# Ledger of designs, part 32: peptides against a protein of PDB entry 2L9B

Target 1, 91 residues: chain A of PDB entry 2L9B
Amino acid sequence: ANFLSQKFPELPSGIDVNINMTTPAMMISSELAKKPKEVQLKFLQKFQEWTRAHPEDAVSLLELCPQLSFVTAELLLTNGICKVDDLIPLA
Target 2, 91 residues: chain A of PDB entry 2L9B as posed
Amino acid sequence: ANFLSQKFPELPSGIDVNINMTTPAMMISSELAKKPKEVQLKFLQKFQEWTRAHPEDAASLLELCPQLSFVTAELLLTNGICKVDDLIPLA

## One batch from the design tools (peptide; made by RFdiffusion4, then SolubleMPNN)

Design b1_p16_4_s3 (from b1_p16_4, 6 letters changed)
Fold by OpenDDE base, seed 1:
Structure b1_p16_4_s3 (fold): chain B 91 residues (1-91), chain A 16 residues (1-16)
Amino acid sequence: as target 1 above (91 residues)
Amino acid sequence: MTTFDLLYQFFQKLLE
């Protein structure tokens, strides 16, 4: 909470997901699929660059916002960069 | 009823 406020003052609380209607994973996958491949790859590129430059902040962010871990995994899989077997050890 | 928070707006901004 403190970290998020300091490092990402623009970060919203997000939206509520009604588990009877959808899941966060479904919503993430749906929204990602609406974006062109170029945009998806650009996201991965920028996130990779940022995590390299700010590794401790990246760890903190992913601990507080595990949704972003799913986003990353989804993008890697759907763009054919990784296979499911590659990520199993990290699950 | 349990709901989940999704970083929707931030996520969208990252994809712009």
Scores: peptide ipSAE 0.028, ipTM 0.541, DockQ to the pose 0.120
Fold by OpenDDE base, seed 3:
Structure b1_p16_4_s3 (fold): chain B 91 residues (1-91), chain A 16 residues (1-16)
Amino acid sequence: as target 1 above (91 residues)
Amino acid sequence: MTTFDLLYQFFQKLLE
C-alpha cells in the first residue's frame, strides 16, 4: 500500500484540475475557503499536531504533495496566524 | 493517482 493508504485509510476520491483554467493550489485553496473558519482552524490544528507526532511521515507527505505546504502557508496568512515575513525564511 | 488527487484526498480527510 502507498503512504497515504497506510497512514490515512479510506480516503475520499480526489478531484482533477484543468491546468488551463486554474492551478492545483488555487483549486485546493478555493475548496478550503468554502469551509467555515472554525473548520479551517481545526484543519491547521490537526495537521500541526500530526506533524509533531509524525515528523518523518510529515516530511514524506510534503515531498509527495508540495502544494500542501503552499496551501498551509496561505491558510496561516489568511487567518491572521502568521505574517508574510514569518514565512519568507521557509520559502 | 496524481499528486493533486492525493493532496485533495488528504485535505478532505483532515477536514472531517
Scores: peptide ipSAE 0.047, ipTM 0.563, DockQ to the pose 0.159
Fold by OpenDDE base, seed 2:
Structure b1_p16_4_s3 (fold): chain B 91 residues (1-91), chain A 16 residues (1-16)
Amino acid sequence: as target 1 above (91 residues)
Amino acid sequence: MTTFDLLYQFFQKLLE
């Protein structure tokens, strides 16, 4: 089994973006904004811990699901953990 | 619930 099927067998395929109405970035930002702050912070904490414990899996996940990199960046920015300039070197 | 389970569930909620 490939990484996604093995580690995330029930991971949704995602939702289609109607480019006539929005952009992928707008869609992600909108979805994130629907989540309570406590949920966002909890995810960041758990994701941080998980990536430290499973660095190779984390790399594989973000390579296969690059939208999650945007998710993480947005969460860091909107929760005041990072500034835009902090993330530019990673782009 | 493991850390991985929580992460996985969050991804599911984000991507559905």
Scores: peptide ipSAE 0.041, ipTM 0.602, DockQ to the pose 0.127
Fold by OpenDDE base, seed 4:
Structure b1_p16_4_s3 (fold): chain B 91 residues (1-91), chain A 16 residues (1-16)
Amino acid sequence: as target 1 above (91 residues)
Amino acid sequence: MTTFDLLYQFFQKLLE
């Protein structure tokens, strides 16, 4: 099995993006906004803890799923935890 | 189903 199926067997299926109607960024932002703030923050907390505990797996995950990096950044930005300028050094 | 699972979506298109 591949990395994703091994480490995240319950990972939800992906969703398609119609770039003629929206952008991936818009879609991500919209989908994330459907979750309550407390759920968003809980996700960030758990993901942060997990990435600290499993840095090698975190790197692999983010390499395989660049959209997840955007998800994380979007949550940080929309919840006022980070500003865009805070992320520039990491680009 | 974890919070991670609830929020994660494997978007099929990548950002440009």
Scores: peptide ipSAE 0.067, ipTM 0.575, DockQ to the pose 0.097

Design b1_p16_4_s4 (from b1_p16_4, 6 letters changed)
Fold by OpenDDE base, seed 5:
Structure b1_p16_4_s4 (fold): chain B 91 residues (1-91), chain A 16 residues (1-16)
Amino acid sequence: as target 1 above (91 residues)
Amino acid sequence: MTTFDLLYKFFEKLLS
């Protein structure tokens, strides 16, 4: 079993993005915006706690699923936790 | 082709 199937057996299959109609970034932003602010903040909190508890697994996950890096940045920016200038040094 | 993984199911897993 690969890393994802082993660590996250309940993770559903993804969907293909039609790049002629949209982008993965656009889809991610749109989907995140459908959730209430309190839910978005809860996602950030739980992900933060998990990454602290499982730093090696977190690195592997983000390498395998780079869209999650965009998710994290998007949540930080849209909820006013960070500004764009705050993240530039990390880019 | 780019795969969009269902984010909320992943986060729900973390929340459980």
Scores: peptide ipSAE 0.050, ipTM 0.596, DockQ to the pose 0.314; fails the geometry check
Fold by OpenDDE base, seed 3:
Structure b1_p16_4_s4 (fold): chain B 91 residues (1-91), chain A 16 residues (1-16)
Amino acid sequence: as target 1 above (91 residues)
Amino acid sequence: MTTFDLLYKFFEKLLS
């Protein structure tokens, strides 16, 4: 908890997901879809740059927030950057 | 029930 607050002070707080009404994947997809395509691509670009510059922090973030791995994958797939087969080895 | 962080606000910060 302290690690997240210190390393990622601007990380938004989590929200509850009622698994009886929706799935985390559905919720993430819905939220991402609210952003224009160009914004989604900028998210990927900046995240890529940040992870390259801060690899250890990036690993920690993805371990603590595994949903971000799903987000990254979805952004790659929905924007036609990758195919499903490209990501299978990473699953 | 689980908790997920909304990530786009984090990404928006990365863009700033």
Scores: peptide ipSAE 0.055, ipTM 0.597, DockQ to the pose 0.324
Fold by OpenDDE base, seed 2:
Order: C-alpha cells, then sequence, then structure tokens
Structure b1_p16_4_s4 (fold): chain B 91 residues (1-91), chain A 16 residues (1-16)
C-alpha cells in the first residue's frame, strides 16, 4: 500500500503465515513472549505516544494491519495492564 | 529496540 511505503519506508515486505503449522495469533504470542517484559512495556509506551501524536496515521495503520491490534491487546493482557473484559467492548 | 523495529518484525512475519 502507498500509505505503508510512504509512512514506513523501511517496512519489510512480509511473509505468508503457514496456517497448517501455526496461526497469526500464535505467531504473535510467540514473538511477544521472546521479548523481555521491560521491552514489551517500552514498546507499549512508545506506541502509545506515537498513536497520540499521529492519531490519523495510527488509525490507518491499524486498519491496514489489524494484526497490530492483536499485538497491542496481547501486550496489554500479558503485562496485566488490562483484563480481557476491558478489551471485549473494543472488538 | 524501537517501536518501529518491533513493528517491522511483526510485519515481516505476518503481512503478505
Amino acid sequence: as target 1 above (91 residues)
Amino acid sequence: MTTFDLLYKFFEKLLS
């Protein structure tokens, strides 16, 4: 997409997920779990700050890359910032 | 690791 290339010029092209071996959700959870909690929290903080500073771009990004919504939710849940019930209304 | 570094990592794996 022109938006992604324009706003994120260093963005990788991506790789297909082999759903016979894993799911996107499983892959996200696995990759997040590899990161120390400190890194996860810093990511959340920086993403929050970026989203606040660039709300329109953030909306567009999350529309184009809904995987990132799962990433955010997973981070919030895993780090005890939110409960599942807190996120259900946003689904 | 920056926010975008992590985002790029996820994009690399999850976007097609």
Scores: peptide ipSAE 0.028, ipTM 0.575, DockQ to the pose 0.127
Fold by OpenDDE base, seed 1:
Structure b1_p16_4_s4 (fold): chain B 91 residues (1-91), chain A 16 residues (1-16)
Amino acid sequence: as target 1 above (91 residues)
Amino acid sequence: MTTFDLLYKFFEKLLS
């Protein structure tokens, strides 16, 4: 089994995006926006807790699933935790 | 500073 299946058996497989209709970023933003603010904040909190406990796995996860970096960035921005200028240097 | 490090900082801010 690969790293993802072994370490994250509950991780959704994901779905291909029809690039003619939308973008991954748009889908992420749309789906996250459907969640109550409390749920969005809880996601960030749980992710922080998990990454602290499993830093190496967290790095591997984000490398293998860069979509999750977009998720995190979107949550940070939309909830006013940071501004776009804070993320620009990472591009 | 890596992306991961930056996220850590913002998560800390979130919980503060």
Scores: peptide ipSAE 0.025, ipTM 0.570, DockQ to the pose 0.047

Design b1_p16_5_s1 (from b1_p16_5, 8 letters changed)
Fold by OpenDDE base, seed 3:
Structure b1_p16_5_s1 (fold): chain B 91 residues (1-91), chain A 16 residues (1-16)
Amino acid sequence: as target 1 above (91 residues)
Amino acid sequence: SVLTPAEVSKMLAELL
């Protein structure tokens, strides 16, 4: 069993996408942007709660799926939770 | 990304 199957046992089968950081991030962000803002905020809240409860697993997840760092940054920016200068290395 | 996974996770934990 790998990290994802252990930590997310109910995770469905994924869809293969181009393996880089930017393109997958754009794909995920575009899908999330189709959801209402309240849904986006709930996602961030749940992700934050999980990160606070499992900080080491959060780092492991972001190492395994670096595209999620960009997706998270995009959500934070578009929902006014942080500013561009807060994420200058990612911009 | 220039930010490490540890830095990103820390930012997420501290914001909102």
Scores: peptide ipSAE 0.432, ipTM 0.860, DockQ to the pose 0.049
Fold by OpenDDE base, seed 5:
Structure b1_p16_5_s1 (fold): chain B 91 residues (1-91), chain A 16 residues (1-16)
Amino acid sequence: as target 1 above (91 residues)
Amino acid sequence: SVLTPAEVSKMLAELL
C-alpha cells in the first residue's frame, strides 16, 4: 500500500483539481477560510500535533502533496501565527 | 514551492 493509504486508511476519494500547486492550494485555503478561526486553529493544532509525533511522515506528506505547504503557510499567516518574513527560508 | 517540506514541517512544529 502507498503512503497515504497506510497513514490515512480512511481517507476519502477526494475530487479532481487542476494539476498544479496554486489551484489545489487555493481551493483548500478557500474552504478552510470558510471555517471560523477557532476551527482553523484547531485543525492547525491537530496537524501540528501529528507533525510533532511523526516528523518524517510529515515531510513525506508534504513531499507527496506539495500544495499543503502553501495551505499551511496561508493558515499560519491569516491566523497571525507568523509573519511574512517568517516564511522566508533562513540562510 | 514556497517552502521545502522540511521547512514547513519545522515551522508547523514550532510556531504554535
Scores: peptide ipSAE 0.425, ipTM 0.859, DockQ to the pose 0.050
Fold by OpenDDE base, seed 4:
Structure b1_p16_5_s1 (fold): chain B 91 residues (1-91), chain A 16 residues (1-16)
Amino acid sequence: as target 1 above (91 residues)
Amino acid sequence: SVLTPAEVSKMLAELL
């Protein structure tokens, strides 16, 4: 079984999008931005909890789905959790 | 890339 099927056995089939980071990230971020801030925060908290519990799997997920790195960064920025200046050391 | 998977994961785990 591939990584996604193994770690997320109930994951439904998605839709095909352009093979790049920009378009998928924009699509995901756009959909998340339509949700209330409390929903965005709850999503981020659940993702954080999973990341803390499964740090190696979190890295593997982000390697497989690089669009999620940009989505995560955007969520952190737009919800005031970090500043653009905080991302400079990561560049 | 600018934001590596390890850096994003670490950032997410340590913030909030």
Scores: peptide ipSAE 0.431, ipTM 0.858, DockQ to the pose 0.049
Fold by OpenDDE base, seed 1:
Structure b1_p16_5_s1 (fold): chain B 91 residues (1-91), chain A 16 residues (1-16)
Amino acid sequence: as target 1 above (91 residues)
Amino acid sequence: SVLTPAEVSKMLAELL
């Protein structure tokens, strides 16, 4: 079994998106943005807890689904958890 | 991309 089927049983089938990172990221972020702030924060907290418990799997997930890096960054920014400067290397 | 998967996962793990 591939990584997703093995680590996330009962995933929905998903949908096709344009072959780029911007479109899928925008689609996911748009759906999440429809939820109340409290719900968005809860999702982030659960994702964080999972990432802390499974750091190697978190990296694998983001490698396999690079759109999630954009989604994660946008959620952190739009909910005031980090600033743009937090997402760029220091000189 | 600006951040690698490893950097994003580390950032997420540390910010909340």
Scores: peptide ipSAE 0.427, ipTM 0.860, DockQ to the pose 0.049

Design b1_p16_5_s2 (from b1_p16_5, 7 letters changed)
Fold by OpenDDE base, seed 3:
Structure b1_p16_5_s2 (fold): chain B 91 residues (1-91), chain A 16 residues (1-16)
Amino acid sequence: as target 1 above (91 residues)
Amino acid sequence: SVLSASEVSEMLKSLL
């Protein structure tokens, strides 16, 4: 089993998207932006909690799915949790 | 990648 199947055994089957970083990130961000602010914040909170509990797995996930880094950054910016200046050193 | 997985992970842990 691959990383995702092992760490997330209840994860539903995925769907195909363009194989790059920007387009998939835009697609995911678009879908999340349709959700209420409270849902977006809950996602970030749970993702943070999981990342703190499983720091190595979190890095592995973001390396495997780099589009999630852009999605996370956009959610943080859109919800006023961080500023553009906070992301400059990361890129 | 353009955004380092390690750096994004560390940033996420330090915010909220």
Scores: peptide ipSAE 0.417, ipTM 0.852, DockQ to the pose 0.048
Fold by OpenDDE base, seed 1:
Structure b1_p16_5_s2 (fold): chain B 91 residues (1-91), chain A 16 residues (1-16)
Amino acid sequence: as target 1 above (91 residues)
Amino acid sequence: SVLSASEVSEMLKSLL
């Protein structure tokens, strides 16, 4: 079993998208943007809790699905959780 | 880079 099937047994089959980071990120972000801000925040909070509890798995997930890095950053920025300047030290 | 897996995970853990 691959990483996703092992760690997320209830994960849907998903959809094939372009083999780039931009298009998948845009698709995921657009779906999340349809949800209320409180739902988006709850998602980020749960993702944060999971990342804190499973740091190595979180990195592996983001390496396997690099589009999620862009999605996460966009959600943090668009919901006012961080500013662009917060990312500058990481460049 | 800013959007590397390790950097994004660290950001997520630190911001909310």
Scores: peptide ipSAE 0.420, ipTM 0.851, DockQ to the pose 0.050
Fold by OpenDDE base, seed 4:
Structure b1_p16_5_s2 (fold): chain B 91 residues (1-91), chain A 16 residues (1-16)
Amino acid sequence: as target 1 above (91 residues)
Amino acid sequence: SVLSASEVSEMLKSLL
C-alpha cells in the first residue's frame, strides 16, 4: 500500500486527475470555501496538530500531494491567517 | 514550485 492508504485508511478512493496541479488544488479550495469559516479553521487546526505530531509524514504527504500545499496556503490566506507577503520569502 | 512541502509544513506549524 502507498503512503496515503497506510496513513489514511478511511480515505475515499480518489479519481484520476489529468489536469494541471493548480486546478485540482483550486477545486479542493473551492469546496472547502463553501464550508463555514469555523469548519475551515477547524480543518486547519486538525491539520496543524497532525503535522506537529507527525512531521515526517506531513512532509511526505505534501510531497506526494503537492496540491495540498496550494490548498493549505490558500486557506491560510483567505482566512486571514497569513498574507501573500508571508509566502513571498519562501518562493 | 513556489512552496516546498517542508516550507508549507513549517509554515502550518508556526501559524494559527
Scores: peptide ipSAE 0.401, ipTM 0.842, DockQ to the pose 0.049
Fold by OpenDDE base, seed 5:
Structure b1_p16_5_s2 (fold): chain B 91 residues (1-91), chain A 16 residues (1-16)
Amino acid sequence: as target 1 above (91 residues)
Amino acid sequence: SVLSASEVSEMLKSLL
């Protein structure tokens, strides 16, 4: 068992990706998009709950794994939770 | 620019 699997059980495992940030993020997003909407939302909810409970760790994780920022944004957009304008840095 | 970890974290916390 690893950290990500334990904290985010809805995250697919055992998938090989290449080295850069963009391609792995796109692959993760693609795999999540294949899941039912309920699974996607559950993933977001669990990630949100963990982020609220561990705000500093969440930031550290996203700094360590910036691919997750892309994945999170894609999930928020594709599920209609936010609009593109919401992803623009606030003034 | 790339969204910062803190920005993504805050958006995630606030949108659901």
Scores: peptide ipSAE 0.396, ipTM 0.839, DockQ to the pose 0.046

Design b1_p16_5_s3 (from b1_p16_5, 7 letters changed)
Fold by OpenDDE base, seed 3:
Structure b1_p16_5_s3 (fold): chain B 91 residues (1-91), chain A 16 residues (1-16)
Amino acid sequence: as target 1 above (91 residues)
Amino acid sequence: SVLSASEVSEWLKSLL
């Protein structure tokens, strides 16, 4: 197993992205939209709880999977939890 | 940067 699988044993394998057919952002947005809002919100809740409990591992995960930062921001915006201005401090 | 792992993590912990 690779580092991610060992550090995060419950992490799914994920899916391929064909960057010649679409942008990564478009692909991620499309996949997120397939999930019900309840599932999206549940993810955010669990991810926040996990991040609070495992702050170092959370940073490691986001460094190894930078697309997850985009996922988080996208879900916060599309579900009305945050406004674009709320994300400016991250820039 | 805009997607800094450390900043995203810290921000997420206090958001919801």
Scores: peptide ipSAE 0.314, ipTM 0.817, DockQ to the pose 0.049
Fold by OpenDDE base, seed 2:
Structure b1_p16_5_s3 (fold): chain B 91 residues (1-91), chain A 16 residues (1-16)
Amino acid sequence: as target 1 above (91 residues)
Amino acid sequence: SVLSASEVSEWLKSLL
């Protein structure tokens, strides 16, 4: 098993992406939008709590899966938690 | 551009 599967055994299976037909950002936004707002906010809450409890693993995960940083930013923006200007220091 | 993993994680932890 690869590092991600070993370290995070409860990760769901990936979804096939045709990068010639859609952008990664479009695919991520589409998948996130399939979940109710309550579920999206619950995810952010749990991810925050997990990050606080496991800071080193959180950095490793974000380094290995940089798309997850986009997910985080997208959820913060679309749920009105942050504005674009709030995220400028991170980019 | 790619957001910094360390900065994203630290920023997330600091949110209310």
Scores: peptide ipSAE 0.315, ipTM 0.815, DockQ to the pose 0.048
Fold by OpenDDE base, seed 1:
Structure b1_p16_5_s3 (fold): chain B 91 residues (1-91), chain A 16 residues (1-16)
Amino acid sequence: as target 1 above (91 residues)
Amino acid sequence: SVLSASEVSEWLKSLL
């Protein structure tokens, strides 16, 4: 079994993207926006806590699922936690 | 590189 299957049982397979109709980034933004602000913030908190507790697994996850880096940045920006300038060191 | 896994991980741990 791969890393995701082992560390995250019952993880959904994901959704396909027709790049002629939309981009992965747009789909991610749309899906995130469907969740209440409270849920988005809770996710960020739990993701941070998990990352602190499992630093090596966190890096592996982000390498395997680079879209999660986008998710993190998107949630921080859209919820007013960070500004674009705060992300420049990563760009 | 832009939004590398290692950098994002370290960045996330320092925020919130």
Scores: peptide ipSAE 0.313, ipTM 0.813, DockQ to the pose 0.048
Fold by OpenDDE base, seed 4:
Structure b1_p16_5_s3 (fold): chain B 91 residues (1-91), chain A 16 residues (1-16)
Amino acid sequence: as target 1 above (91 residues)
Amino acid sequence: SVLSASEVSEWLKSLL
């Protein structure tokens, strides 16, 4: 029905966040940190490739899931691919 | 949102 269901039919439901104990950003950072570096880098690579191939869908996805923009920035920063100054134009 | 979806996508395409 919606964009996510159409483009990603096998997408899992996700997990709840206890906003009284943590922030969404903290939860995302924690979950990302559980993934090996190789998996993190592979995600960035695949996401970049997909974005190049589907630029309009990429924008739609990022609008629907703004947390994904945070994920992207977090992975870029934590893996030393970019610095905070590099993200200023994105804000 | 705080980060512009359009700018994030454009930036990502050229970063790596």
Scores: peptide ipSAE 0.312, ipTM 0.817, DockQ to the pose 0.048

Design b1_p16_5_s4 (from b1_p16_5, 7 letters changed)
Fold by OpenDDE base, seed 5:
Structure b1_p16_5_s4 (fold): chain B 91 residues (1-91), chain A 16 residues (1-16)
Amino acid sequence: as target 1 above (91 residues)
Amino acid sequence: MVLSASELSEMLKELL
């Protein structure tokens, strides 16, 4: 089994998106942006908790799905959790 | 935009 199916066995069927990083990332970000700020922050908190508990899996996930890095960065920026300058060295 | 998975992961652990 691939990483996603193994680590997230209950994943539902996905929705087709353009095969690139930017478009899927934008779509995900836009959908998350429709949620209340509290929901966005809670999502980030849960992702943070999971990342702390499973650091290697978190890196593997982001390497496999780099669009999630974009999404995470967008959430951090739009919610004022970090600044653009904080992300420059990560690019 | 390409971000380092490891560096972003580390940042995420320290923020919020």
Scores: peptide ipSAE 0.446, ipTM 0.866, DockQ to the pose 0.049
Fold by OpenDDE base, seed 3:
Structure b1_p16_5_s4 (fold): chain B 91 residues (1-91), chain A 16 residues (1-16)
Amino acid sequence: as target 1 above (91 residues)
Amino acid sequence: MVLSASELSEMLKELL
């Protein structure tokens, strides 16, 4: 079993997307941007809780799906949770 | 923008 199937057994198969990081990230960000701020914050909170409980799996997920790093960073910025300068050391 | 997975995950634990 691959990482995603093992850690998320109830996860649907999903759909095919371009293999680069930028296009999938923009697609995900645009869909999340359609949701209310409360829903966006709820996503970040749940992701934070999961990251605290499973720190190694969180790193593995972001390495496997680098588009999620972009999406997470954009949500943090657009919701005023951090500044661009806070993310510079990560680049 | 390419972000370090380990550094981003560590930041996420401390934000919000």
Scores: peptide ipSAE 0.446, ipTM 0.866, DockQ to the pose 0.048
Fold by OpenDDE base, seed 2:
Formats: sequence, C-alpha cells, structure tokens
Structure b1_p16_5_s4 (fold): chain B 91 residues (1-91), chain A 16 residues (1-16)
Amino acid sequence: as target 1 above (91 residues)
Amino acid sequence: MVLSASELSEMLKELL
C-alpha cells in the first residue's frame, strides 16, 4: 500500500484531472471556497493540528501532493491569516 | 508555484 492509502484509508474515489499542479490546485481551492468561512477555518485548524501531531507525515503528504501546498497557501491568504510576503520565501 | 513542503508545514504549525 502507498502512503496515502495507509494514512488515509477512507479517501473517496477520485476523478480525472489534469496532471499538472496548477489545475488540480485550482479545482480544490474552488471547491473549498464554496464552503462557509467557518468551515474553511476549521479545515485549516484541523490540518494544523494534524501537522503538529504528525510532522513527518505532513511533509510527506505535501511532497506527494504539492497541489495541497498551493491550496493551503490560498486558504491562508484568502482568509487573511498571512500575507503574500510571508509566503515569498517558500515559493 | 512550488512551495517547500517542509517550510510550509513549519509555518502552518505557527499560524492561526
């Protein structure tokens, strides 16, 4: 079993998307943007808590799914949690 | 845009 199957056994079936990073990231961000702000913040909080509890798994997830880095950055920016300048060193 | 997984995860732990 791969990393994702092991760590996230309850993942739903996926759909066909472009294999580049930008299109899937935009798709995910768009879907999250449809949710209420409180849901978006709750998502970030849960992701933060999980990252704190499982730092190595968090890095592995972001390495395997770089789209999630874009999505996370997008959520941080659009919810006013950080500024673009805060993310420049990471890009 | 490609963000560093390690650096972003570290930042995330300290934000919010």
Scores: peptide ipSAE 0.446, ipTM 0.865, DockQ to the pose 0.048
Fold by OpenDDE base, seed 1:
Structure b1_p16_5_s4 (fold): chain B 91 residues (1-91), chain A 16 residues (1-16)
Amino acid sequence: as target 1 above (91 residues)
Amino acid sequence: MVLSASELSEMLKELL
């Protein structure tokens, strides 16, 4: 069993949206954008709490599903939580 | 936008 099946046993099968790397992320972001701002913020808060509680699993999830990195960044930006410069690693 | 899983995970814990 893969990581997702083990950590989220009741997660239904996904759909193949392997058109390109960005398309799946855009689809997820679009669906989340349909929710009220309060719901979007609650999602981010729950994701943050989960990430704090399960730091290694969070990294594994983002590595397995890189589209979620894009989605998370989009939510942070569109909700005014951070700016683009905040997401640029210090080089 | 290029963010590693580790970097984004760390940033998320610091925001909000």
Scores: peptide ipSAE 0.446, ipTM 0.866, DockQ to the pose 0.049

Design b1_p16_6_s1 (from b1_p16_6, 8 letters changed)
Fold by OpenDDE base, seed 4:
Structure b1_p16_6_s1 (fold): chain B 91 residues (1-91), chain A 16 residues (1-16)
Amino acid sequence: as target 1 above (91 residues)
Amino acid sequence: MSASEVSQWLKELLLE
């Protein structure tokens, strides 16, 4: 996408995934879950920092790639940062 | 979950 190429100029080519939200999110979350918990936390921290610094771009990214919302939620849940009830207001 | 809500939620979380 044009947005991704502009904001992430060195982003490699993607792969085809099913168009539903569940499958892409599962694929990403599965790969992230293979990383150490410390690495997963660092990903969240960097994503948070970027989101704070670029709130408009963060919204654009999540609109373009809604699977990332589910990935973020999954990381928060699996790392014990949030409980399911904490995410209900987002649903 | 809207993009803006997720983004706002993430910005406000206390991460270890």
Scores: peptide ipSAE 0.433, ipTM 0.870, DockQ to the pose 0.051
Fold by OpenDDE base, seed 2:
Structure b1_p16_6_s1 (fold): chain B 91 residues (1-91), chain A 16 residues (1-16)
Amino acid sequence: as target 1 above (91 residues)
Amino acid sequence: MSASEVSQWLKELLLE
């Protein structure tokens, strides 16, 4: 059992992505972007709340799935929550 | 970007 299976027991297996065609981050971002804005915002809120409540798990998740950093950044930008300058420290 | 840096950023800057 790995971290993801333990902390997110109902997480699907996922799919193999051809990173030469599209990066994993781009794939995830594009799928999330297809969701209603309300869903995207709710995800961001819950992700933040979870990160605050479980900082160690948040670090573990982002270490295991670094693409989520880019995905989250993209969602913040596309939803107008952050400006590009707000993300510079992450670059 | 490190995981800890991103995590901290998420805590502070996502939504108020």
Scores: peptide ipSAE 0.373, ipTM 0.840, DockQ to the pose 0.051
Fold by OpenDDE base, seed 5:
Structure b1_p16_6_s1 (fold): chain B 91 residues (1-91), chain A 16 residues (1-16)
Amino acid sequence: as target 1 above (91 residues)
Amino acid sequence: MSASEVSQWLKELLLE
């Protein structure tokens, strides 16, 4: 089994999107943006906590799904957690 | 943005 199947056995099936970087990130961001700000912040908090607790798995996930890096950045910006210039060191 | 950089960035952010 692949990484996702092993580490996230409860992961629901998704929908197909085109394989470029931008479209999947945009679609994920769009879906998350439909949720209340408090839900988005809670998601970011849980994702951060999981990343701290599972640093190796976090790297593996982000390598496998690079869309999530852009989604995370988008959430941080739109929720006012950081400014655009705060992300420049990661570019 | 590399996976390791994003991961480290998330760990260092203060979201609370």
Scores: peptide ipSAE 0.252, ipTM 0.783, DockQ to the pose 0.051
Fold by OpenDDE base, seed 1:
Structure b1_p16_6_s1 (fold): chain B 91 residues (1-91), chain A 16 residues (1-16)
Amino acid sequence: as target 1 above (91 residues)
Amino acid sequence: MSASEVSQWLKELLLE
């Protein structure tokens, strides 16, 4: 079993997307954007909490699913939590 | 952006 199957056994299988980071990131961001702002913020908060509690797993997840890095950045920008300049060091 | 950089950045960001 891969990392996702081991750590998140109830995770949906997902769907096939184009083999790039932009397309899956856009799709995930689009789905999250359909949710209320409160739901988006809770996602970020829980993701941060999980990352703090499981730093090694967080790195593994982001290595396996690099699109999540872009999704996280997009959520932070669209919700006004940070500005583009705050993300420059990550580029 | 690397996984390590994003992870560290997310951990440090001020969220409610």
Scores: peptide ipSAE 0.284, ipTM 0.827, DockQ to the pose 0.050

